# Ledger of designs, part 105: peptides against a protein of PDB entry 2MBZ

Target 1, 143 residues: chain A of PDB entry 2MBZ
Amino acid sequence: GINLTPEEKFEVFGDFDPDQYEEEVRERWGNTDAYRQSKEKTASYTKEDWQRIQDEADELTRRFVALMDAGEPADSEGAMDAAEDHRQGIARNHYDCGYEMHTCLGEMYVSDERFTRNIDAAKPGLAAYMRDAILANAVRHTP

## One batch from the design tools (peptide; made by RFdiffusion4, then SolubleMPNN)

Design b2_p26_7_s3
Fold by OpenDDE base, seed 2:
Structure b2_p26_7_s3 (fold): chain B 143 residues (1-143), chain A 26 residues (1-26)
Amino acid sequence: as target 1 above (143 residues)
Amino acid sequence: AEEERRRRRAAGALAFAAANLIGKPL
């Protein structure tokens, strides 16, 4: 699990408890390279590291919301760039995230109601917008 | 400000969940 005290976990993640999904993640993905990479990378993460990850996620969320509010298409350069930054963030912090992997994540965002609910808490339809931006970004980077 | 901070934490938590809950058909 995450090597933080309960207090630190609350400070970083608030009401979200990542440990509640640990068993499901392990069951579904425990034998994947992505899981191994994530465990290896995050094993040394400090509170500050986790906070930075959350801050990056918040920034991306705000960026996507701003794009939606501005009426920018999900396949706009701005939206695709945000999707690319999202992909790269996953790659840096968790596991190698290619474009195919990223598109699969995007599909999960709209197919798993838990993700949809969590994402759309920032703005209704954000999950779908992100998925579409992720797909568009993948397409432009896939010759 | 506190509610916004809570919402930001929730958004970060989501990205974390998204990064950890891999949804790929592997």
Scores: peptide ipSAE 0.136, ipTM 0.729, DockQ to the pose 0.482
Fold by OpenDDE base, seed 4:
Structure b2_p26_7_s3 (fold): chain B 143 residues (1-143), chain A 26 residues (1-26)
Amino acid sequence: as target 1 above (143 residues)
Amino acid sequence: AEEERRRRRAAGALAFAAANLIGKPL
């Protein structure tokens, strides 16, 4: 799991413990390159690294919410750019994330109720908006 | 303010979980 003390985990993730999903993740994805890359990359992460990742995710969430509040379509340049930054963040922090992979993640956001509920806690419909932006961004980069 | 911070942390944690855990193409 994440090599942080319980106190550090609480400081970074709050009441959410990502390690609670470790078994499920291993069962579903343990044989994938993405899983291996993530485990190898994150093995050296410090509390500061995890905090940075969390801060980046929070910023992205705020950015998408702002786009929705402004009435920007999910296929707007602003929304697609946010989706691209999301993809690049995954690639930088976790595993190689091409546009196909990113699209699959977007679909998970709306198909797995746990993800939908968590994402939509910031704003109802955010998961669907992100999925649509991710798809639009993938399309524009794979003509 | 604390509830909003908790909600944002939960969203980030899920994005983290999504990036790390559940949605990989298999």
Scores: peptide ipSAE 0.146, ipTM 0.743, DockQ to the pose 0.476; fails the geometry check
Fold by OpenDDE base, seed 3:
Structure b2_p26_7_s3 (fold): chain B 143 residues (1-143), chain A 26 residues (1-26)
Amino acid sequence: as target 1 above (143 residues)
Amino acid sequence: AEEERRRRRAAGALAFAAANLIGKPL
């Protein structure tokens, strides 16, 4: 699991328990390179590292919501740049994330209702908007 | 306050899920 004390986990994640998904993740992805990379990289993460990851995700969410509120299309430069930052964040923090992998994640955001509900808690339709931006960003970088 | 915490936790859950619950293998 995450290398934090129970107190640190509560401070960083609050009501969200990341360990609730550990078994499912291991069952589905335990034999993948992405899983191995993530386990290796995150094993040394401190409370401050996990907090930074939370802050980055929160900032990205705010950016996408602001783009939607401004009426910017998901294939706008601003939305595609936000999608690129999302991809790079995954690559820095967890595992190698190419454009094809990122597109697969985007599809999961709209096809798995658990992800959709979680993402859309910030704004209805955000998961679909992110998926579309991720796809557009992938297309512009892989012509 | 509560709304900001809720949004942050949702974002954190997404980040964690994205890190661990990847899409189907390439």
Scores: peptide ipSAE 0.152, ipTM 0.751, DockQ to the pose 0.549
Fold by OpenDDE base, seed 5:
Structure b2_p26_7_s3 (fold): chain B 143 residues (1-143), chain A 26 residues (1-26)
Amino acid sequence: as target 1 above (143 residues)
Amino acid sequence: AEEERRRRRAAGALAFAAANLIGKPL
C-alpha cells in the first residue's frame, strides 16, 4: 500500500488510514485498469507527494464550499471548472479519468454514505453539489 | 481551529479514498 511509516501516515492523513480500505478496494476493483494504474503510479510516492495530494484536495474542497456559499449553481462555469480540476487531479495522481469515470465517482459521493458523510463534513450538501458539478462538466465536454 | 484542521484532513483523506476507488461503483 502506501509506503509511509505509521507516523508519516498520521501526519499526512490524520485519523483517516487509507490502508484500512486496501482490501475492499482490491476485492472490488483489483482487476480494473484504474486500480492497476493507481498502484503503479503511487508505488513511488513520497510523503511529500501524498501531502501534496491532500493539499490539493483541501483546496478543492474550500473552492467548492466557497462556490456554494456564494450561491453559484452547480452548473456555473466556476463549479464546472472546479469539477474539471478535480478530474484532472485524479488523472495526474492516480489513473486516467475520463468524463464517464468522473461521473461515476460523483454518483458514488451521494450513494455511498461513507463518502457522503466525510465530504459533507466540510459543508452539508457538498457531496451532492460536487456530483452535480461533475455531471455538468461532463455534459459541457461531451459532443 | 483544530476541529477545522481535522475536518480538512478528513476531506482530503476522503478525496484520496475516492481516487483510490474506495466505494466506487465501477
Scores: peptide ipSAE 0.134, ipTM 0.734, DockQ to the pose 0.417; fails the geometry check

Design b2_p26_7_s4
Fold by OpenDDE base, seed 4:
Structure b2_p26_7_s4 (fold): chain B 143 residues (1-143), chain A 26 residues (1-26)
Amino acid sequence: as target 1 above (143 residues)
Amino acid sequence: MERERALRRAAGALAFASAYLSGKPL
């Protein structure tokens, strides 16, 4: 699990307890390289590291929402750039995230209702928008 | 489809791990 005190976990994640999903994650993806990389990489993370990751995620969310509010298509340069930053953030913080992996994550955002609900809490349709932006970004980088 | 499913699982694990570990599915 996350190597933080209960207090630190609350400060970073609030009411969301990522450890509640540890068993499911391990059961579903414990044999993947991504899981192993993430466990290895995050093992040394401090509270400040986790907070930074959360801040980056929140910033990205706001960025996508702003794009949607502005009426920018998901395949706009702005949306694709946001998707690229998302991919790079995953790669930096968790595991190697190529464009195909990123596309798979995008599909999960719309296929797993838990992800959809969580993401769309910021704005209805955000998960689908992100998925489309992720796909568009992948396409432009894999001609 | 099988590779995609495997990647989805990996991505899912990662997204879940990342998202769950980050406090939100992302």
Scores: peptide ipSAE 0.079, ipTM 0.712, DockQ to the pose 0.059; fails the geometry check
Fold by OpenDDE base, seed 3:
Structure b2_p26_7_s4 (fold): chain B 143 residues (1-143), chain A 26 residues (1-26)
Amino acid sequence: as target 1 above (143 residues)
Amino acid sequence: MERERALRRAAGALAFASAYLSGKPL
């Protein structure tokens, strides 16, 4: 799990409790390479590391929202570049994330209502926009 | 503020997804 004190977890994640999902994640993916990689990488993460990860996610969210507000399609270069940065962020912080894996994540954003609700809290339709951008980015990189 | 909470929840969802597919225990 996340190697932070309860106070540090609150400082970084606020009202979102990542630990509430630990059991489900272990049950569903505990035997995968991605799980093992993520467990190994994050075992040494400090509060500052987790804060950086949250800051990166916030920045990416703002970028996608700005693209949507500007009327840029999800398959625009701007949206696909944001999706690529998202993929690379996952790869740096958690586990090897190829384009197929990234596409699966995008589908989860719209198929699991918990993800959809949490993502769309920033802007309605954001989860679908991200999914479409992720798919477009995958297509352009795997012709 | 409301927007800050919304962004944090979205970031948490992304972290969860990353952990979820990685089998990463959050």
Scores: peptide ipSAE 0.064, ipTM 0.694, DockQ to the pose 0.453; fails the geometry check
Fold by OpenDDE base, seed 1:
Structure b2_p26_7_s4 (fold): chain B 143 residues (1-143), chain A 26 residues (1-26)
Amino acid sequence: as target 1 above (143 residues)
Amino acid sequence: MERERALRRAAGALAFASAYLSGKPL
């Protein structure tokens, strides 16, 4: 799990406890390279590292919401750029994330109600918008 | 469908691990 004290976890994640999903993640993905990479990479993360990751995610959320509010299509340059930044953020913070993997994540955002609910808390339809932007970004980067 | 499911599982494992273990669903 996340190597933080309960107090540090609360400071960074608030009421959300990511470790509540540790067993499910291990059962579903424990034998994947992504899981191993993530565990190895995050093992050294400090409170400040986790906070930075949260800040980056919040900024990205705001960008997508702003794009939606502006009526920008999910396949707009702005939306695809946000999706690309999302992909790169996953890659540097957690595990290698190619465009195929990213597309799979996007599909999970709309197929797993837990993700959908959590994402759409920022704006209804955000999960679907992100999925579409992720797909569009993957397509434009496919030779 | 089979390929998509496999990709979703692979991507999902990574995203789920990242999202849930990072404290955010993104």
Scores: peptide ipSAE 0.059, ipTM 0.693, DockQ to the pose 0.062; fails the geometry check
Fold by OpenDDE base, seed 5:
Structure b2_p26_7_s4 (fold): chain B 143 residues (1-143), chain A 26 residues (1-26)
Amino acid sequence: as target 1 above (143 residues)
Amino acid sequence: MERERALRRAAGALAFASAYLSGKPL
């Protein structure tokens, strides 16, 4: 799990507690390669590592919001590049994330109300925008 | 500060998806 004190977890994640979902994730995906890779990779993460991950996610959120505010379509180069950075961030921090995996995650963002609500807290429709950008990025990388 | 809280919630959701929900059937 996340090897942080309760205080450190609050400092890094705020009101969002990843540990609240640990059991659900284990039950649903505990036998997958992605879960195994994530557990192995994150086992050594420090508070600074988790903070970096949160900072990266926050930056990408701001980036997508800015694209939406500018009226850039989800299949624009800017939106697809943001999606690619998102994919690479997952791969770097958690588990191998190919384009198919990434598209599945994008679909989850719009199909799981918990994700939709949390993502759209930054901007209504952000989850759908991210999903569409993820799909577009996958298409351009899969001839 | 509402925007900051909203961004943290979004970042948390992304982190959770990245860290935990990776096992979604492909």
Scores: peptide ipSAE 0.085, ipTM 0.718, DockQ to the pose 0.598; fails the geometry check

Design b2_p26_8_s2
Fold by OpenDDE base, seed 1:
Structure b2_p26_8_s2 (fold): chain B 143 residues (1-143), chain A 26 residues (1-26)
Amino acid sequence: as target 1 above (143 residues)
Amino acid sequence: EEEREREERRRRRRAAGALAFASRLF
C-alpha cells in the first residue's frame, strides 16, 4: 500500500483513497509483472513523490480537457502527444507500459464505470476521449 | 479463436485496469 499517514494521504489524494482498492487489485493482478513493478517502484515513494505524480496527472487532465474544449479530434497530434505523455508517465512511475497495455487501459476507462466516473469528474466524455487518443497514439507508433 | 483473443484482451485490460484503478493517477 501507500506508505503515508492518513493526513498525508488526504493532502495528496483528497477524498480519493487509493488504498480502498488494494485488496481487489491484489486479488486480480497480484501475480502480474505490472503489479510487482508498481509495488517495487512505489515502495520508497515519499509524500513529495506522490504529490509530484498527482501534479503530473492533474496537468495531463487539464491538457486533455483543453483539447476537448478546443474541439481537437482525439486522433490529433495534440491529443496523441498527450496520450504518449500519459503512457510514459505510467511507465516512469508504476510499471512498463507498452502501447498494447496502454490501449487496454484506455478500454478499461470506458468499460469500467468506476474509472469512467472518476475520469469524467473532470469533464463528461473525458474517458472516451482519452481512450480514443490512446488508441490513435498506439496506432501511429505501430509499424 | 476470436473468442479466445477477445478474452485475452479482456484479461489484459482488466489487469492493467485494476492497478490503474487503485490510483486515480492513471
Scores: peptide ipSAE 0.132, ipTM 0.703, DockQ to the pose 0.039; fails the geometry check
Fold by OpenDDE base, seed 4:
Structure b2_p26_8_s2 (fold): chain B 143 residues (1-143), chain A 26 residues (1-26)
Amino acid sequence: as target 1 above (143 residues)
Amino acid sequence: EEEREREERRRRRRAAGALAFASRLF
């Protein structure tokens, strides 16, 4: 799990405790390279590392919201670049994230209501917009 | 072959989603 005190967890994640999903994650991913890589990388993370990751996620959320508000299509260069940065952020902080894996994540954002509610808290329809941008980005990078 | 690819896609989808969800970082 995340090696933070309860106080540190609250400061970084608020009322959301990611450790509540540890068992589900292990059941769904426990035998994957992604799970192993994430456990290895995050084992050394400090409070400051987790805060940085949250800040990066918040910035990306604001970027997607701004694109939506501007009326930019999800297959615009701006939206696809934001999706690429999202993919690279996952790769840097957690596990190798190819375009196929990324499209699977995007589809999960709209098919798992828990993700949809969490993402759309920033803006209704954001999860669907991200999914579409992720798919478009994957397509443009596929030979 | 198409069924195996679909199963692999489902496996990858389930794995990526659960990890992202647990960490709330993707």
Scores: peptide ipSAE 0.141, ipTM 0.725, DockQ to the pose 0.031; fails the geometry check
Fold by OpenDDE base, seed 2:
Structure b2_p26_8_s2 (fold): chain B 143 residues (1-143), chain A 26 residues (1-26)
Amino acid sequence: as target 1 above (143 residues)
Amino acid sequence: EEEREREERRRRRRAAGALAFASRLF
């Protein structure tokens, strides 16, 4: 799991411990390249690395929420750019994330109620908006 | 009291962000 002390985990994630989902993640994804790549990359992450990743995720969440609040469609340039930044963030920090993989993740955000609830904690409908933006971004980058 | 409420709100937002982040990874 995440190589942080309980105190460091609390400082970075608050009351949330990502490792609480480790068993389910292993069961669902344990035989995939994505899982192996993520485990390999994150094994060397420091507290500062995890904090940066959290900051990036928070910024992206705020960006999507702002787009929704402004009434920008999910296939707008702004929403698609936010989706691209999301994809690139996954690629840098965790595993190779092509447009097809990203589209699959987007679909999971709306098809698995638990993911939907977790994402929509920032704003109702965020998961669906992200899914649509992710799909639009994938389409514009797929000849 | 207002600072404590702001810190608690920030902590809750951070926890929500962490949940959202984890849900985006797996």
Scores: peptide ipSAE 0.099, ipTM 0.649, DockQ to the pose 0.335
Fold by OpenDDE base, seed 3:
Structure b2_p26_8_s2 (fold): chain B 143 residues (1-143), chain A 26 residues (1-26)
Amino acid sequence: as target 1 above (143 residues)
Amino acid sequence: EEEREREERRRRRRAAGALAFASRLF
């Protein structure tokens, strides 16, 4: 779980506790290296670390939304760069995230309705746009 | 009333952000 007081959690995440997904995450990913790496890294995170991570995620969401609103294709340089930043953010903060893993995550965002609904809360179709950008970014980085 | 509604909308947006955060992690 997130090592913050209830008050700190509220300050960072608002009127929502991400730890409500802990059981589902453990069930789906508990036997993966990604899960173990994430648990290990985040165990030392401060409130400031979590706030930074949240801010980075929010900024990236805004970038994708802006690209969609501008009519930029998901395989544009702008969209692929945003996807790359997303991948790198995961790698820095949670677990080793290669292009294959990133592509798998993108597919999950559109195949699992729970993820789709949560991502599309920012903008309808965002999950699909992100998936396409993630795939395009992976392709351009694969010889 | 308008201030309360603004705060409630902000809380809802924060909750949506937290859901999206969790969804992107796992």
Scores: peptide ipSAE 0.108, ipTM 0.648, DockQ to the pose 0.297

## One batch from the design tools (peptide; made by RFdiffusion4, then SolubleMPNN)

Design b2_p27_1_s1 (from b2_p27_1, 7 letters changed)
Fold by OpenDDE base, seed 1:
Structure b2_p27_1_s1 (fold): chain B 143 residues (1-143), chain A 27 residues (1-27)
Amino acid sequence: as target 1 above (143 residues)
Amino acid sequence: TKRSAGALAFASAFVHAPVEVGRRLLA
C-alpha cells in the first residue's frame, strides 16, 4: 500500500482511501507489467510526491469540468489535450500507458459503477465525457 | 472531513480490464 502514516494519508487524500482497492487490484492484475511498474515507482514516493499527484489530478478534473460547462465536445482539441495530459500523467506516475491502455481505462470509468460514482462526484457525466475524450485522443494519435 | 477531488489519479490503479473493448474501439 501507500507508504504514509494514517495522518499523512488523511492530509493528502482526505475521505478517499486509494488502498481500499489494493487487494482487488493485486488479485486481478498482480502479475501484469503495469502492476509491477506501479509498485516499483510508488515505493519511493513521499507525502510530497503523493500531494503533487493529487494536485495534478485535481487540476485535470477542473479542466474537464470547465470544458463540459463550456459545452466543448469531447473530441475538441481542449478535451483531447486534457485526455493526453491524463495519459501522460499515468505514464509518469504509475505505469507505461499507451493509447490502447488508456482507452481501456476510459471504458472502465463508465462500466464500473465504483469508478463512475467516484468520478461523477465532481460533475455528473464526467466519467462518460472523459471516456469519450480519451477515445478521441487515442484516435487522433493512431495512424 | 475533506473529500478528495483527485480520485482520478488512483482510478488508474486498475489495469486494463476491458482489453477487448478497447481494442475494438481503436480498430
Scores: peptide ipSAE 0.072, ipTM 0.712, DockQ to the pose 0.480
Fold by OpenDDE base, seed 3:
Structure b2_p27_1_s1 (fold): chain B 143 residues (1-143), chain A 27 residues (1-27)
Amino acid sequence: as target 1 above (143 residues)
Amino acid sequence: TKRSAGALAFASAFVHAPVEVGRRLLA
């Protein structure tokens, strides 16, 4: 699990409890390379590391929302660049994330209602917009 | 208006879909 005290978890995640998903994640993906890589990387993460990760996620959310509000299509250069930053963030912080894996994550954002609700809390349709941008970014980088 | 802090980050950290789905989408 996350190497933080209950107090630190509350300070970083607030009303969101990441532990609620730990059992399901382990059951479904505990034998994958991605899970093992993430477990190894995050084992040494401090409170400050987790806070940085949250800040990066919030910044990315704001970027996508701004693109949507500006009417930029999901396959615009701006949207695809935001998707690329999202992919690279996963790669740096958690596990190797190629374009194929990234498109799987994007599809999950719209096919699992739990993810859709969580993401769209920032803006309705954000999950679908992210999925489309992720796919477009993957296509432009795949020969 | 705003998602709970850490929701997207945690999902990206630990949850992923089968790679085979991605291959089909890119094909």
Scores: peptide ipSAE 0.094, ipTM 0.716, DockQ to the pose 0.590
Fold by OpenDDE base, seed 2:
Structure b2_p27_1_s1 (fold): chain B 143 residues (1-143), chain A 27 residues (1-27)
Amino acid sequence: as target 1 above (143 residues)
Amino acid sequence: TKRSAGALAFASAFVHAPVEVGRRLLA
């Protein structure tokens, strides 16, 4: 699991409990390369590392919300760039994340109600917007 | 929000959807 004390976990993640997904994730994806890569990378992460990851995610969320509020389509350059940054962040922090994997994640954001609910807490429809932006970004980078 | 940020982070970090879904979407 995450090498943080309960207090640190609360400080970093607040009411979001990453442990609630650990068993399911391990059961469903524990044999994947992505899972192994993530476990390897994150095993050494400090509280500061996790906080940075949360901050990056928050910034990205704000960026997407701002795009939505501005009426920018999900296939706009701004939205696609945000999606690309999201993909790169995953690749940098967790596991190799190609465009196919990224589109899968986007699809999960809208098909798994748990993720939809969590994401849309920032803004209704955000999960769908992200999915569409992710897909558009993948398309523009796919020959 | 903090919760949303966390959700995004861990969705990306630990949950991996089948590659087949992405392939179909990109096709």
Scores: peptide ipSAE 0.080, ipTM 0.729, DockQ to the pose 0.695
Fold by OpenDDE base, seed 5:
Structure b2_p27_1_s1 (fold): chain B 143 residues (1-143), chain A 27 residues (1-27)
Amino acid sequence: as target 1 above (143 residues)
Amino acid sequence: TKRSAGALAFASAFVHAPVEVGRRLLA
């Protein structure tokens, strides 16, 4: 999995312990292509790689929050572009992420309270906003 | 201590919802 020392994991992930989800993820999704791709890709990741991933996520979060604060609708070009960048980030770092998969992830953000709570810590309603933006982005890219 | 929003992305990278959920929403 993550080839970081406990200290490095703390430095990168802080209060979030990714190891707490490893068993659940393996049991639920261990037979999926996405899981296999992610395991293979991340096996070689360094601390710097993980930090970059975290930084990208933080920047995207700030971007979505800024859009919400500006009153931009979730189906605005800005919000959809942010969603697209989110999708591409997943594809680049973890596994092939098409628009359908991305939409499923968006739905998970609002249906799994763990995700909702963690996302909305940045701004209440952010999870729903992201879900809506993800859906809008998927729609505009679907024939 | 330190809460990273990026940790959420990490979790999302491993947790996959059924494709059917996305299909229904896009339909």
Scores: peptide ipSAE 0.096, ipTM 0.724, DockQ to the pose 0.540

Design b2_p27_1_s2 (from b2_p27_1, 9 letters changed)
Fold by OpenDDE base, seed 4:
Structure b2_p27_1_s2 (fold): chain B 143 residues (1-143), chain A 27 residues (1-27)
Amino acid sequence: as target 1 above (143 residues)
Amino acid sequence: TKTAAGALAFAGAFFHGPVERGRALLA
């Protein structure tokens, strides 16, 4: 699990408990390269590292919301760039995330109600918008 | 200020679908 005290976890994640998903993640993905890479990378993460990851996610969320509010299509340059940054963030912090993998994640955002509910808490329809932006970004980078 | 960042970050980081799904969408 995450190497933080209960107090540190509260400071970084608040009411969200990432460890609640540890068993499910292990059961579903424990034999994948992505899982192994993530476990290896995050094993050394400090409180400051996790806080940085949360801050990056917050910034990305605000960015997507702003794009939606501005009426920018999900296949706009701005939306696709935000999707690209999302992909790169995953790659940097957790595991190699190619465009196919990223597209799978985007699809999960609209297929798994847990993700949809949590994402759309920021803005209704955000999960679908992100999925579409992720797909568009993948398409423009696919020969 | 924390929003849905936690769920988004960890959902995207820990959970992923089968690669075949992505391939189908890109085809």
Scores: peptide ipSAE 0.066, ipTM 0.732, DockQ to the pose 0.601; fails the geometry check
Fold by OpenDDE base, seed 1:
Structure b2_p27_1_s2 (fold): chain B 143 residues (1-143), chain A 27 residues (1-27)
Amino acid sequence: as target 1 above (143 residues)
Amino acid sequence: TKTAAGALAFAGAFFHGPVERGRALLA
């Protein structure tokens, strides 16, 4: 799991603890490259690293919300660019994330109610918007 | 409502699914 003290975890994640899903993730994906890569990368992460990741995620969330509020379609350049940054963030911080993987993640955001609930806490329909933007971004980058 | 802290990070980092589904969507 995340190598932080309970106090550090609270400071970074607040009431949200991603480690609550550790067992399920291990059971479902423990033998995948993505899982191993993530475990390897994050093993050395400090509190400051996790805080940076949280800040990046929050910024991206605000960016998507702003696009929705502005009425920008999910296949707009702005939305697709945000999706691309999301993909790159995953690749940089966690595991290799190509466009195929990214579209799969997007689909999960709307298929797993836990993800939908967590994402839509920022804005109703955000998960669906992200999924659509992710797909659009993948399409424009697929020859 | 405002952004839920860590929501996007969790969505991107701690769960992933079969690449096959993504491939199908791109086909």
Scores: peptide ipSAE 0.064, ipTM 0.734, DockQ to the pose 0.558
Fold by OpenDDE base, seed 2:
Structure b2_p27_1_s2 (fold): chain B 143 residues (1-143), chain A 27 residues (1-27)
Amino acid sequence: as target 1 above (143 residues)
Amino acid sequence: TKTAAGALAFAGAFFHGPVERGRALLA
């Protein structure tokens, strides 16, 4: 799991414990390249690394929420750029994330209630907005 | 210091799905 002390985990993740899903992730995806890459990359992550990842995620969330509040469509330049940054963040920090994989993740955000409720905690409909932006970004980068 | 962040990071990092679904949506 995440190589942090309980105190560090609390400081970084608060009441949300990613390790609560470790078993399910291993059972469902443990044999995938993405899982192996993530395990390899994150094995050396410090508290500061995880905090940076959380900060990046929060910033991205704020960007999407701001776009939604402004009424920008999910296929706007701003929304697609935010989606691209999301994809690149995953690729940089966890595992290779092509546009097809990213689109799959977006679909999961709306099809898995657990993801939907967690994401929409920031703003109702955010998961759907992200999915649409992810798809639009994938389309513009796919011949 | 405690933070309330993590939902998006987890969604992108700890779970992933089959690429086949993504392909279908892009097709």
Scores: peptide ipSAE 0.063, ipTM 0.725, DockQ to the pose 0.539
Fold by OpenDDE base, seed 3:
Structure b2_p27_1_s2 (fold): chain B 143 residues (1-143), chain A 27 residues (1-27)
Amino acid sequence: as target 1 above (143 residues)
Amino acid sequence: TKTAAGALAFAGAFFHGPVERGRALLA
């Protein structure tokens, strides 16, 4: 799991335990390059690194919510740029994330109820909005 | 929220479909 002490995990994640997903992820994806890359990168992460990742994710969530509240289409430049930042965040922190992989993640956000529920906790329909923005961003970057 | 951010950062980063699915969506 995450290479933090129980106290550090509490400081960063509070009552949320990201390790609850570890077993399922390993069972389903443990033999993939993405998994290996992520494990290698995160092995050296400090508490401050994990906090930064949490802050980045929260900021991105707020950004998407603001776009939705403003009525910006998911294929607007603003929404696509937010999707691009999401993709780059994954690439920077976890594993190489091309546009094809990103669209897979976006589709999962609306197909797996666990993800939909967690994402839409910030705003109803956010998962679908993100999926659409991810797809639009992928399309504009596909030759 | 913190919980939502955690879900996106940790679960969303590992749970992914096959690359072929993404390719099909872009085709």
Scores: peptide ipSAE 0.055, ipTM 0.727, DockQ to the pose 0.597

